# Peptides against a protein of PDB entry 7RZF, part 255

Target 1, 358 residues: chain A of PDB entry 7RZF
Amino acid sequence: PFQEEHLKQLYKIVPIKDIRNLYVTFPIPDLQKYYKSNPGHYLGHLIGHEGPGSLLSELKSKGWVNTLVGGQKEGARGFMFFIINVDLTEEGLLHVEDIILHMFQYIQKLRAEGPQEWVFQECKDLNAVAFRFKDKERPRGYTSKIAGILHYYPLEEVLTAEYLLEEFRPDLIEMVLDKLRPENVRVAIVSKSFEGKTDRTEEWYGTQYKQEAIPDEVIKKWQNADLNGKFKLPTKNEFIPTNFEILPLEKEATPYPALIKDTAMSKLWFKQDDKFFLPKACLNFEFFSPFAYVDPLHCNMAYLYLELLKDSLNEYAYAAELAGLSYDLQNTIYGMYLSVKGYNDKQPILLKKIIEKM
Target 2, 358 residues: chain A of PDB entry 7RZF as posed
Amino acid sequence: PFQEEHLKQLYKIVPIKDIRNLYVTFPIPDLQKYYKSNPGHYLGHLIGHEGPGSLLSELKSKGWVNTLVGGQKEGARGFMFFIINVDLTEEGLLHVEDIILHMFQYIQKLRAEGPQEWVFQELKDLNAVAFRFKDKERPRGYTSKIAGILHYYPLEEVLTAEYLLEEFRPDLIEMVLDKLRPENVRVAIVSKSFEGKTDRTEEWYGTQYKQEAIPDEVIKKWQNADLNGKFKLPTKNEFIPTNFEILPLEKEATPYPALIKDTAMSKLWFKQDDKFFLPKANLNFEFFSPFAYVDPLHSNMAYLYLELLKDSLNEYAYAAELAGLSYDLQNTIYGMYLSVKGYNDKQPILLKKIIEKM

## One batch from the design tools (peptide; made by RFdiffusion4, then SolubleMPNN)

Design b2_p24_5_s3 (from b2_p24_5, 9 letters changed)
Fold by OpenDDE base, seed 3:
Structure b2_p24_5_s3 (fold): chain B 358 residues (1-358), chain A 24 residues (1-24)
Amino acid sequence: as target 1 above (358 residues)
Amino acid sequence: DEEKLLREILDTSNLKTVQDLLKE
């Protein structure tokens, strides 16, 4: 347990590299015994969400933050940390108090909405996918990881414990949310801008830093964080695969793409996977337009079109990525290129979304 | 104790997020 002197502290840290990071840290109870419900993962999923109405979306819209990560971290014996980490812009470095206010506004939104079983189910499904298709780690790394996990989990569950969600525990989610309060906060700002403004040096790495108490007035501002109407829970991820059936290799399967459709307007090549045997597909589309590169105006219009298209698809990008789907859009001298990759089950949904925006 | 806390803050390698699980 942290004493009061360790809470409501601000650390200004000078990095070796030119980085700007904000760490908002909360001490929380040891949640290891609750691995089957993993309330910290649930909260990390929501706080770290990148979709519309997310914390990151709002902070990014203000130009303050580039990336956001939220989740639990192992601490010393008997406690953990919940950490919200953001990559700060130069402007964001000037608005740290406001950024943290928005964090507490989002947390307050989570309290107001309460635990959602469908969100838990989504996390469960995502983890199941991740587990099912986890690449083999290097034996040495794997053995070391397993050895560490054996201290926390039964031997029978050690392989699945990190991924297997079984129990929806709204009470534990609320318990963790109750720890995510301004009175329990520790803030670290990492920036070269603090060079020459520090008064302490960390012994192990020689990291220069300054520690100061967060003013009570600032804590109070964060405590009074109202509901911000811009924050919304994410929508259900429609891209999570549920069918993992692998079709048998056809006897006539060619080692190279075969032309399976030839029309005046389209050609289709197909190659069945003969190596990986995964329920994944790569869909590649090349679009040809005689107008795409006819003159500088058309070229610029085609470029602008794709930029706008990409922007319009951003709402799906994160959900697709979480579900193991990706897309790419590029200008070509002949027109445009579209690629959709990942689990084949929900690729048609993503492709439809792309086409609808085109 | 403060130095240990600082190291804990600086070492984000053990952050287990959904994003980390997906990258593994």
Scores: peptide ipSAE 0.029, ipTM 0.701, DockQ to the pose 0.564
Fold by OpenDDE base, seed 5:
Structure b2_p24_5_s3 (fold): chain B 358 residues (1-358), chain A 24 residues (1-24)
Amino acid sequence: as target 1 above (358 residues)
Amino acid sequence: DEEKLLREILDTSNLKTVQDLLKE
C-alpha cells in the first residue's frame, strides 16, 4: 500500500525519444476478484472515450493533447493502478496543471451522473464481439498467456475472463471512482525539456528524472474541480453488431466480382466471401460527376466539400471504430470514392449516416 | 522503493482498455 508520502508526487522524466507524455496515475485496490464486473474497464471506456463531449475532445479543442488512453493496470500484490495517459503538444506541455484539472472535471461529471447500466451493457457487448472474433493466437503465446491467467481466474473461465462481463456492479464503479482523487494522484511528465534539470537517475535504465511534491495549492485547485458543461456522457453506440449470421456460400458463387445490376445510372458488382467466412463486408462506392475535374474551381470545391463531409462525420468515427466499422472518403478524378468496411450487421446504419451528411 | 514506483508509473504496456481489446 502507498503511504501518504508517495502520493501527490510529480515526476519530471527525460525520454530518449523526442516525445511528450503525461501520466496521471491513481493507486486502486486489487480488483482482480471483480473481473466479472470489471469496474476499471467501465471507467477506462468513459475516460478514454473519443466522442463528442469526451475528455479527449475537449483537450484536443484546446490544442493541448493529441491522444488519450485511460485504463486499469496491474500493480504489485494487493493494489493496481488507474492511469490516464495523454500525448502532449508543445502547448500542452505548458498547461499540464490545466489538463489535469480537466481530467478531474470529467471525473466529477462521472460522479454526478453515476454508474450507467447501458454503458456497462455496451462494454459487455463490445467485449463479447472481441472475444467471439479473436484471432487464434499462436500456440506458444497462447499457452504462456493461459499460464499467467491461471493465477487470477478459475480454470473454467480462463478463456473468457478477460472479455466477458457478467455483473453490473455500480458500487464497485463508485468505489474505484472514489479513488480517482487529487489527494491520491501521482503525476509523471515525460519531455526532453527536462534535460539538464534532473537530479536523479533510475538504476535499471539510467533514466534521468526529478521528483517533486505537488503543491497543496495545486491539489486544492484540482479538488475544487467543478462541473464543466462541455463534458457529456457518450451517446449509445448504434453500430455495435448483434447479428453474426453467415449466409451459406451460393453454388454459383464466382471467385471474382460478378455484375449483378446494370442500369443507366448504376452498376453493382458482388463477390461472396469464400475464404474467411466472417460476418464482415466491404462496401465500395464510386461516384462519377462530369464536374469533378472540369476546372480548378470545381476541383477545389470538390476537395472542400469532402473535407467538410469528413468533419461532419467525425462524431460517428469513434463509435464506428469501437464497433469494428470503418469508412473512407476520397476525391477521385471522376468524382468521389466511399468505402465502408467491417461487421455487416450495422453497415447500413453507418451508410445511412454518411448519406444523410452528403 | 521510489524507483520501482517510478517504473510502475511509466509502464503502460499492460493497460487494459476497451479499445485495446477490440484492436486485437
Scores: peptide ipSAE 0.039, ipTM 0.713, DockQ to the pose 0.615; fails the geometry check
Fold by OpenDDE base, seed 4:
Structure b2_p24_5_s3 (fold): chain B 358 residues (1-358), chain A 24 residues (1-24)
Amino acid sequence: as target 1 above (358 residues)
Amino acid sequence: DEEKLLREILDTSNLKTVQDLLKE
């Protein structure tokens, strides 16, 4: 376990590559025995969420962060780390203290709301989807991975242990949240801007770095993180598939799309999957408007319309992506193109959301 | 071991979040 002297430390690290990263790390107990509840994954899901009211959304709105990842990582024997990693903009590099303040504000929001069983259920469902449709890893990599995992899990559960959530344990979630405090923080900033400003060299990789104690004033600032009203728990993800039934191949299935509807206003082509046999579909819509590109004004209006539509759909983008759905909207010379792809079960819901915004 | 943490941070490029596992 880290002694108190190893906590509240700041590392300034010079990368080989031109990258700007912030790592906010917390030592946590070994949670391996709790793999069936995986409280670290629950917290990683929320802290790493990208939807409205998320930590990332706020940090992006300020122009400080491009990407955010949160989760647990294996540590040395007897402990793990919870890590929040962000990709910093040039401006974000100047506001690291404020970025971390926002992290603690979000964590405080999670404490205030308490563990949510519905969030756990979503994590469970998402993991089940991921497990069910995980691409077969290459045999060599798979064997090596299994060998490593065998040290941690019963043989019978090794293949599923990373994915199977079975037990909602709010007590363990609260326990981990209690470790995510400023007094337990270790911060690493990775930037070439620290070149020539370091005084230590890491033995294994030769990485140049400087270690500093985080000032008590800064720790206190983070300890006094208030509830930021901009932070909200995500809404329920309505796009998570629950039905994975694959319909039998029709006897009259054609290798090419067949016209199944032909009206004055619409034509519909359908092709059943005869190759992959996945509970996935691709819905493609082409909209024709004689006014879309009749003149420069109409072209600009069509463009602006689509940009506004895309912006209005941003609230669903992350939830759809998590659920294995995607959509695309494009201007065409004849009007617009819409594509919805992924698991077929909740595609109608996503499509309805798109149409409601149109 | 501070160096061990640094290594862990530097090796965090392998921090596959479940999100990364879902993207793969």
Scores: peptide ipSAE 0.050, ipTM 0.708, DockQ to the pose 0.394
Fold by OpenDDE base, seed 1:
Structure b2_p24_5_s3 (fold): chain B 358 residues (1-358), chain A 24 residues (1-24)
Amino acid sequence: as target 1 above (358 residues)
Amino acid sequence: DEEKLLREILDTSNLKTVQDLLKE
């Protein structure tokens, strides 16, 4: 357990690279024995969420943060860390106290709502998808990770332990959430702006830093974090695949796309996967408009239309990405290009959402 | 050990996030 002297500390760190990062860290108990419930993953999923009403959404709206990651990290024996890491803008670097206040407001929202079994189920389903297809997608990364986790899990469970959630443990979620308090915080700010303002040097890497106690007034401000009405739990992810059936290869399957529909208004080419045998598909649409590039005005209107369309779809982008779906929209000299890729099961749902916004 | 703690903070490679699980 961290002693009180190690808590409520601020570290100002000079990076080698021109980066601006904030690390908000909380010592937590060793949760390794609870890998089947993985309460840290549950909290990381919510705190690191990028959808509407998320912590990141609010911080981005203020222009303070570009990216956010939340999750547990292994510590020394007997404890772990929960870390919230954000990439700071130049403006965000000036508002670190307020950023952290918003973090505690979001955490307070999670306390108020309590553990949600449906969120756990989504985490379970997402992990099951990731596990099922990991071996097929990236063997090198998988082998390296297995080697690392062999130290922590029984050999029989090594393949599954990181991915398979089995037990919803609201008590453990609440226990971890109770550790995410200002009195238990360690803050690190990484910025070149601290160059020449440090008084310590790390012995191993020569990293220059300054350590300061966080003022009690600041801790109190964070302790008094109220509920911010802008923060909401995410909606259910409708894009998570549930059907992983691979259709048998047709006897007449061609090595190249075959024209299967030819009409005055549309042509459709199809190629069945004969190589990867994954429950994935690529849908590519080219839309032709005689007006798209007729003159500079129409070109600009087409560009503006696509930008507005992208903006209108942003609410689905993160949920789709989490579910292993992606879409791309591009202007072409003939009109518009749309691509939808990933697991085939929920592609029609994403495609429908796109079409409804067009 | 403050220095060890700093290294632990700076090394985010071991962060287990949903995104990490998906990208792997």
Scores: peptide ipSAE 0.026, ipTM 0.696, DockQ to the pose 0.604

Design b2_p24_5_s4 (from b2_p24_5, 9 letters changed)
Fold by OpenDDE base, seed 1:
Structure b2_p24_5_s4 (fold): chain B 358 residues (1-358), chain A 24 residues (1-24)
Amino acid sequence: as target 1 above (358 residues)
Amino acid sequence: EEEKLLREILDTSKLKTFLDLLKE
């Protein structure tokens, strides 16, 4: 267990690469025995969420952070870490204290709302999808992974234990959330800006760093983090697939796309999957406009339109991605290209959202 | 333990996004 002297510490680390990262870490109990409920995954899902009202959305809006990851990691024997990692902008590097304040405000929001069973269910469903349709791993890597996890899981569960959630344990979620406090924080800032300002060298890699105690006033500021009205729990992910039925291969299936609809305004080609047999589809749309490339002004307007369209769809992008859906929008010399890919079940929902914004 | 933490922090490859964890 970390002693008090190891808590409330700030590490300024000089990287080899020109990167700016912030790591906010919390020692937590070993949660391995609670793998069926995985409270750290629940919290990581919410803290790492990228949708409206998320921590990342607020930090991006301020221009301080590019990416955010939250989750549990293995520590030493008998404990784990919960880590929030962000990629800092140059401006964000100047606002680390405020970034961390926002982290604690979001954590406070999670405390106020309490554990949500529907969020757990979404995590469960997402993990089930990931397990069911995981790509084949390389045999050596897979064998090594399985060998490693055999120490933690029953043999009958070893193949599924990392993916399948079974038990909603709000008590454990609250327990972990209670460890995510300023008094339990360890902060690491990684930046080349600390070059020549360090006084220690890590023994294994020669990494230069400085360790400092976080001032009590800063800790108190974080302890007094209030509810920020900008932070909200995510909405339900409408894109999570629930139907995985694979349609039988038609007898008339061709190895190439067949023209199945030909009208004055549209042509439709279809090819059934004859190779992978996954509940996935690729929808590709090419829109033609006589105005798309008529002159430079129209080209620029078409470009601007597409950028605005993409921006308007950002609210769905993360939820779709989590659910194994993706979309792409591109300008073409003839107009616009749209693709929707992933699990077929909820593709119509995503497509409808795109069309409604067009 | 501090050195281990530093190594873990420096190993950015271990900080997989939620999505990356689901892709494995």
Scores: peptide ipSAE 0.022, ipTM 0.631, DockQ to the pose 0.428; fails the geometry check
Fold by OpenDDE base, seed 2:
Structure b2_p24_5_s4 (fold): chain B 358 residues (1-358), chain A 24 residues (1-24)
Amino acid sequence: as target 1 above (358 residues)
Amino acid sequence: EEEKLLREILDTSKLKTFLDLLKE
């Protein structure tokens, strides 16, 4: 276990690749026995969330971070790590202290709000979907994976244990949150900018690095992280599918799209899936406007309109993606194109959201 | 233990996105 002397450390690491990464790590107890509740997954879901009011959203808005991942990772015997990893911009590299402050502000927000059962339920449902529709792994890789998993899970649960959440344990969530404190932090910054500024070499890979104690004043700054009003818990993901019923193939089903509606204002083609038999659908809409390409001004207005529409829909993009839904909007010479794809159950909800923004 | 942690940090491939974790 890490002693106090090993905490509050900063590592400046020189990568081989041209990457800029920040790792904020916390030692946590071994949580493997709590796989049915998986508090680290719960926290990783929230900390790594990309929706409005998320940590990533704020850090992106400042131009400091491109991507963010949060979660638990195996450590040495008897402990794990909770890691928040971000891809830094060049500007973000200059604001690492502030980035970490925002991390602690978000964590403080999670403490203030307390564990949410509905969030756990969403994680459970998402994992269930992922498990149900996981791709078939290669036999060799799968066997090796299962062999490894058998060390941690009962044989009867080994196939499902990584996916299926069963127990909401707010106490364990709070326990992990209590470990996510500045006094327990280990920070690693990976950047080529540290080349020639290091004093140590890692034995195994020859990686150059410098280790420094984080100043007490910085730790105190992070300890005094207040609630930031920009951080909010995500809204409920309304796109998570719950109905996976596959409709029977109609006797008169055609192998090609059939025209099922023909009016002066609209034509509709439909083809039932006769190959994959998945609870998925593809909705494609082509909109025609005689004004879309009448002149350069109208063309630019149409482009601007679509960009604004995309921007207005960005709040749904991450939630839709998590739920296995996607949408695409494109300008065409005749107007615009809209596509909605994924699980069919909640497609009408997403479509309605799109239309409401139009 | 510190060296192990350093190695783990250097292995960026071990940190997966939430979506990637669900796909495995």
Scores: peptide ipSAE 0.021, ipTM 0.608, DockQ to the pose 0.400
Fold by OpenDDE base, seed 3:
Structure b2_p24_5_s4 (fold): chain B 358 residues (1-358), chain A 24 residues (1-24)
Amino acid sequence: as target 1 above (358 residues)
Amino acid sequence: EEEKLLREILDTSKLKTFLDLLKE
């Protein structure tokens, strides 16, 4: 859909707010008909992954990027975009070319590894969970959304089509990957640093911008992106719930937490859910230490300990979040607070990981 | 055509949400 003149372009855009964003966009075919396989979702899941060996992990380690989002977006009729969007640091703004190089290195890694059925299965399972336990949307918004998607999906599938993956199509994944090349790239950089350096104004919003061609030498540099050994496919997500059984409400269920265990070293309070009836739990742990706040040194040590603990758990944080699990760690005047929330099925796994790092 | 391309970039961006907030 884009002519050659529209490809390999760089847009420098002045925002109203003090934001720094990079958009790396690729025109791709209309993939709407492939909603059952959703190759763009597969690629977005991997490119947007935040675990060890991910694109974001590497870019964060360099201090260039804060956040990364990857995925397909609707375009005009007959085509879509695949977009990689990052929030840039001040330093990252100076290294945009290298950031994009790393993007192409990661894409090259995906080509080298090929489509993985297990990754597709995880996406399928995650989407199934999301669908099953989706929050109630506002009826008006939901109706408008459904009306919009009725153009793309059979009526019988319209409620599920956005979530339920059914077909692993490695050929389509490879097809989209083949479009994610430097020769097809359009780059937009959003920064106030371009103020006074623009030559065009967008009519609708009055946004100031400059358009320029990306130099051939830069395109070639990206085309020659090698395999970066720091990039790895994610490991299997061990936190994805598979058991959604809801236990019957106990006859003696109390509307408040009841003390169910009382020992010299621990007290356990329990309240069964009597309202939501979801396969979720909230685990809250308060650890008490007489040394936690005894003096400034111990207080500082407790703080540092918690920061180190949080850092050591980063490898699990994203996978847990994707699976609908979260944890929180806080210092208290008495010691430490830990919370684990989300689907109850894999909470013991996450809790074990936390305790093993403690 | 260039403006259309820019709008596509802006529309695909969280920038639209921001620009919409500025119109309010």
Scores: peptide ipSAE 0.022, ipTM 0.617, DockQ to the pose 0.138; fails the geometry check
Fold by OpenDDE base, seed 5:
Structure b2_p24_5_s4 (fold): chain B 358 residues (1-358), chain A 24 residues (1-24)
Amino acid sequence: as target 1 above (358 residues)
Amino acid sequence: EEEKLLREILDTSKLKTFLDLLKE
């Protein structure tokens, strides 16, 4: 168990690479026995969410952070860590205290809202999809991984234990949230700006670092984190596939795209998958406009339009990505190109969202 | 997300050891 003297510590670390990272870590109990409920995954999903009202969205809006990851990590025997990691901008490096304040404001929001069963269900569904369509790992790597996890899971569950959630345990979620407090925090800042300002060297890799106690005033500031009205729980992810039916190969299936619709305004080509047999599709749309590239003004307007469209769709991008969907929008010399890829079940929903923003 | 966290921490391979030191 971490003694009090090991908590509320700040580590300034000099990297070899020119990187700026912040690690906010919390010691938590060993949650391995609760793999069926996986409260750490639930919290990681929310804290690491990238949608509107998320922690990342707010920190990006301030220009302090580029990326954010949250989740549990194995510790030594008998404990784990919950870690929030962010990639810092140059400006963000100057606002680390405020960044961490926002983290605690978001955590406070999670406490105020309480555990949500629908969020757990989404995590369950996403994990089920990931498990079902997991690419075949190389046998050697897979065997080694299984051998490693056999120490943690029953043999009958070892193949599924990392992915399949079964039990909603709000009590365990609250228990972990209670550990995510300023009094339990360990902070590491990684930046070349600390070069020449360190007083310790790590024994194994020679990493230079400085350890400092976080001032009590700063801890109190974080303890008094209020509810920030900018933070909201994510909305339900409409893009999570539920139908994975694979249609039989048609007798007239061609090895190349066949023209199945030909009108004055549109042509449609179709090719059935004859190789992968996955419930996935690629939809490609080319829009032709005689005005797209007539002159520099029209070109610039078309570019601006597409940038605005992309910006307006940003609210769906993360949810789509989580659900295994992606889209791409590009300007072409003839007009615009749209691509939608991934699981076919909810592609119409994403396509509709795109069209509604056009 | 956990894999991404692990990768980000691992890609900072030298930081993994520091984090391991934070585990003692």
Scores: peptide ipSAE 0.017, ipTM 0.623, DockQ to the pose 0.067; fails the geometry check

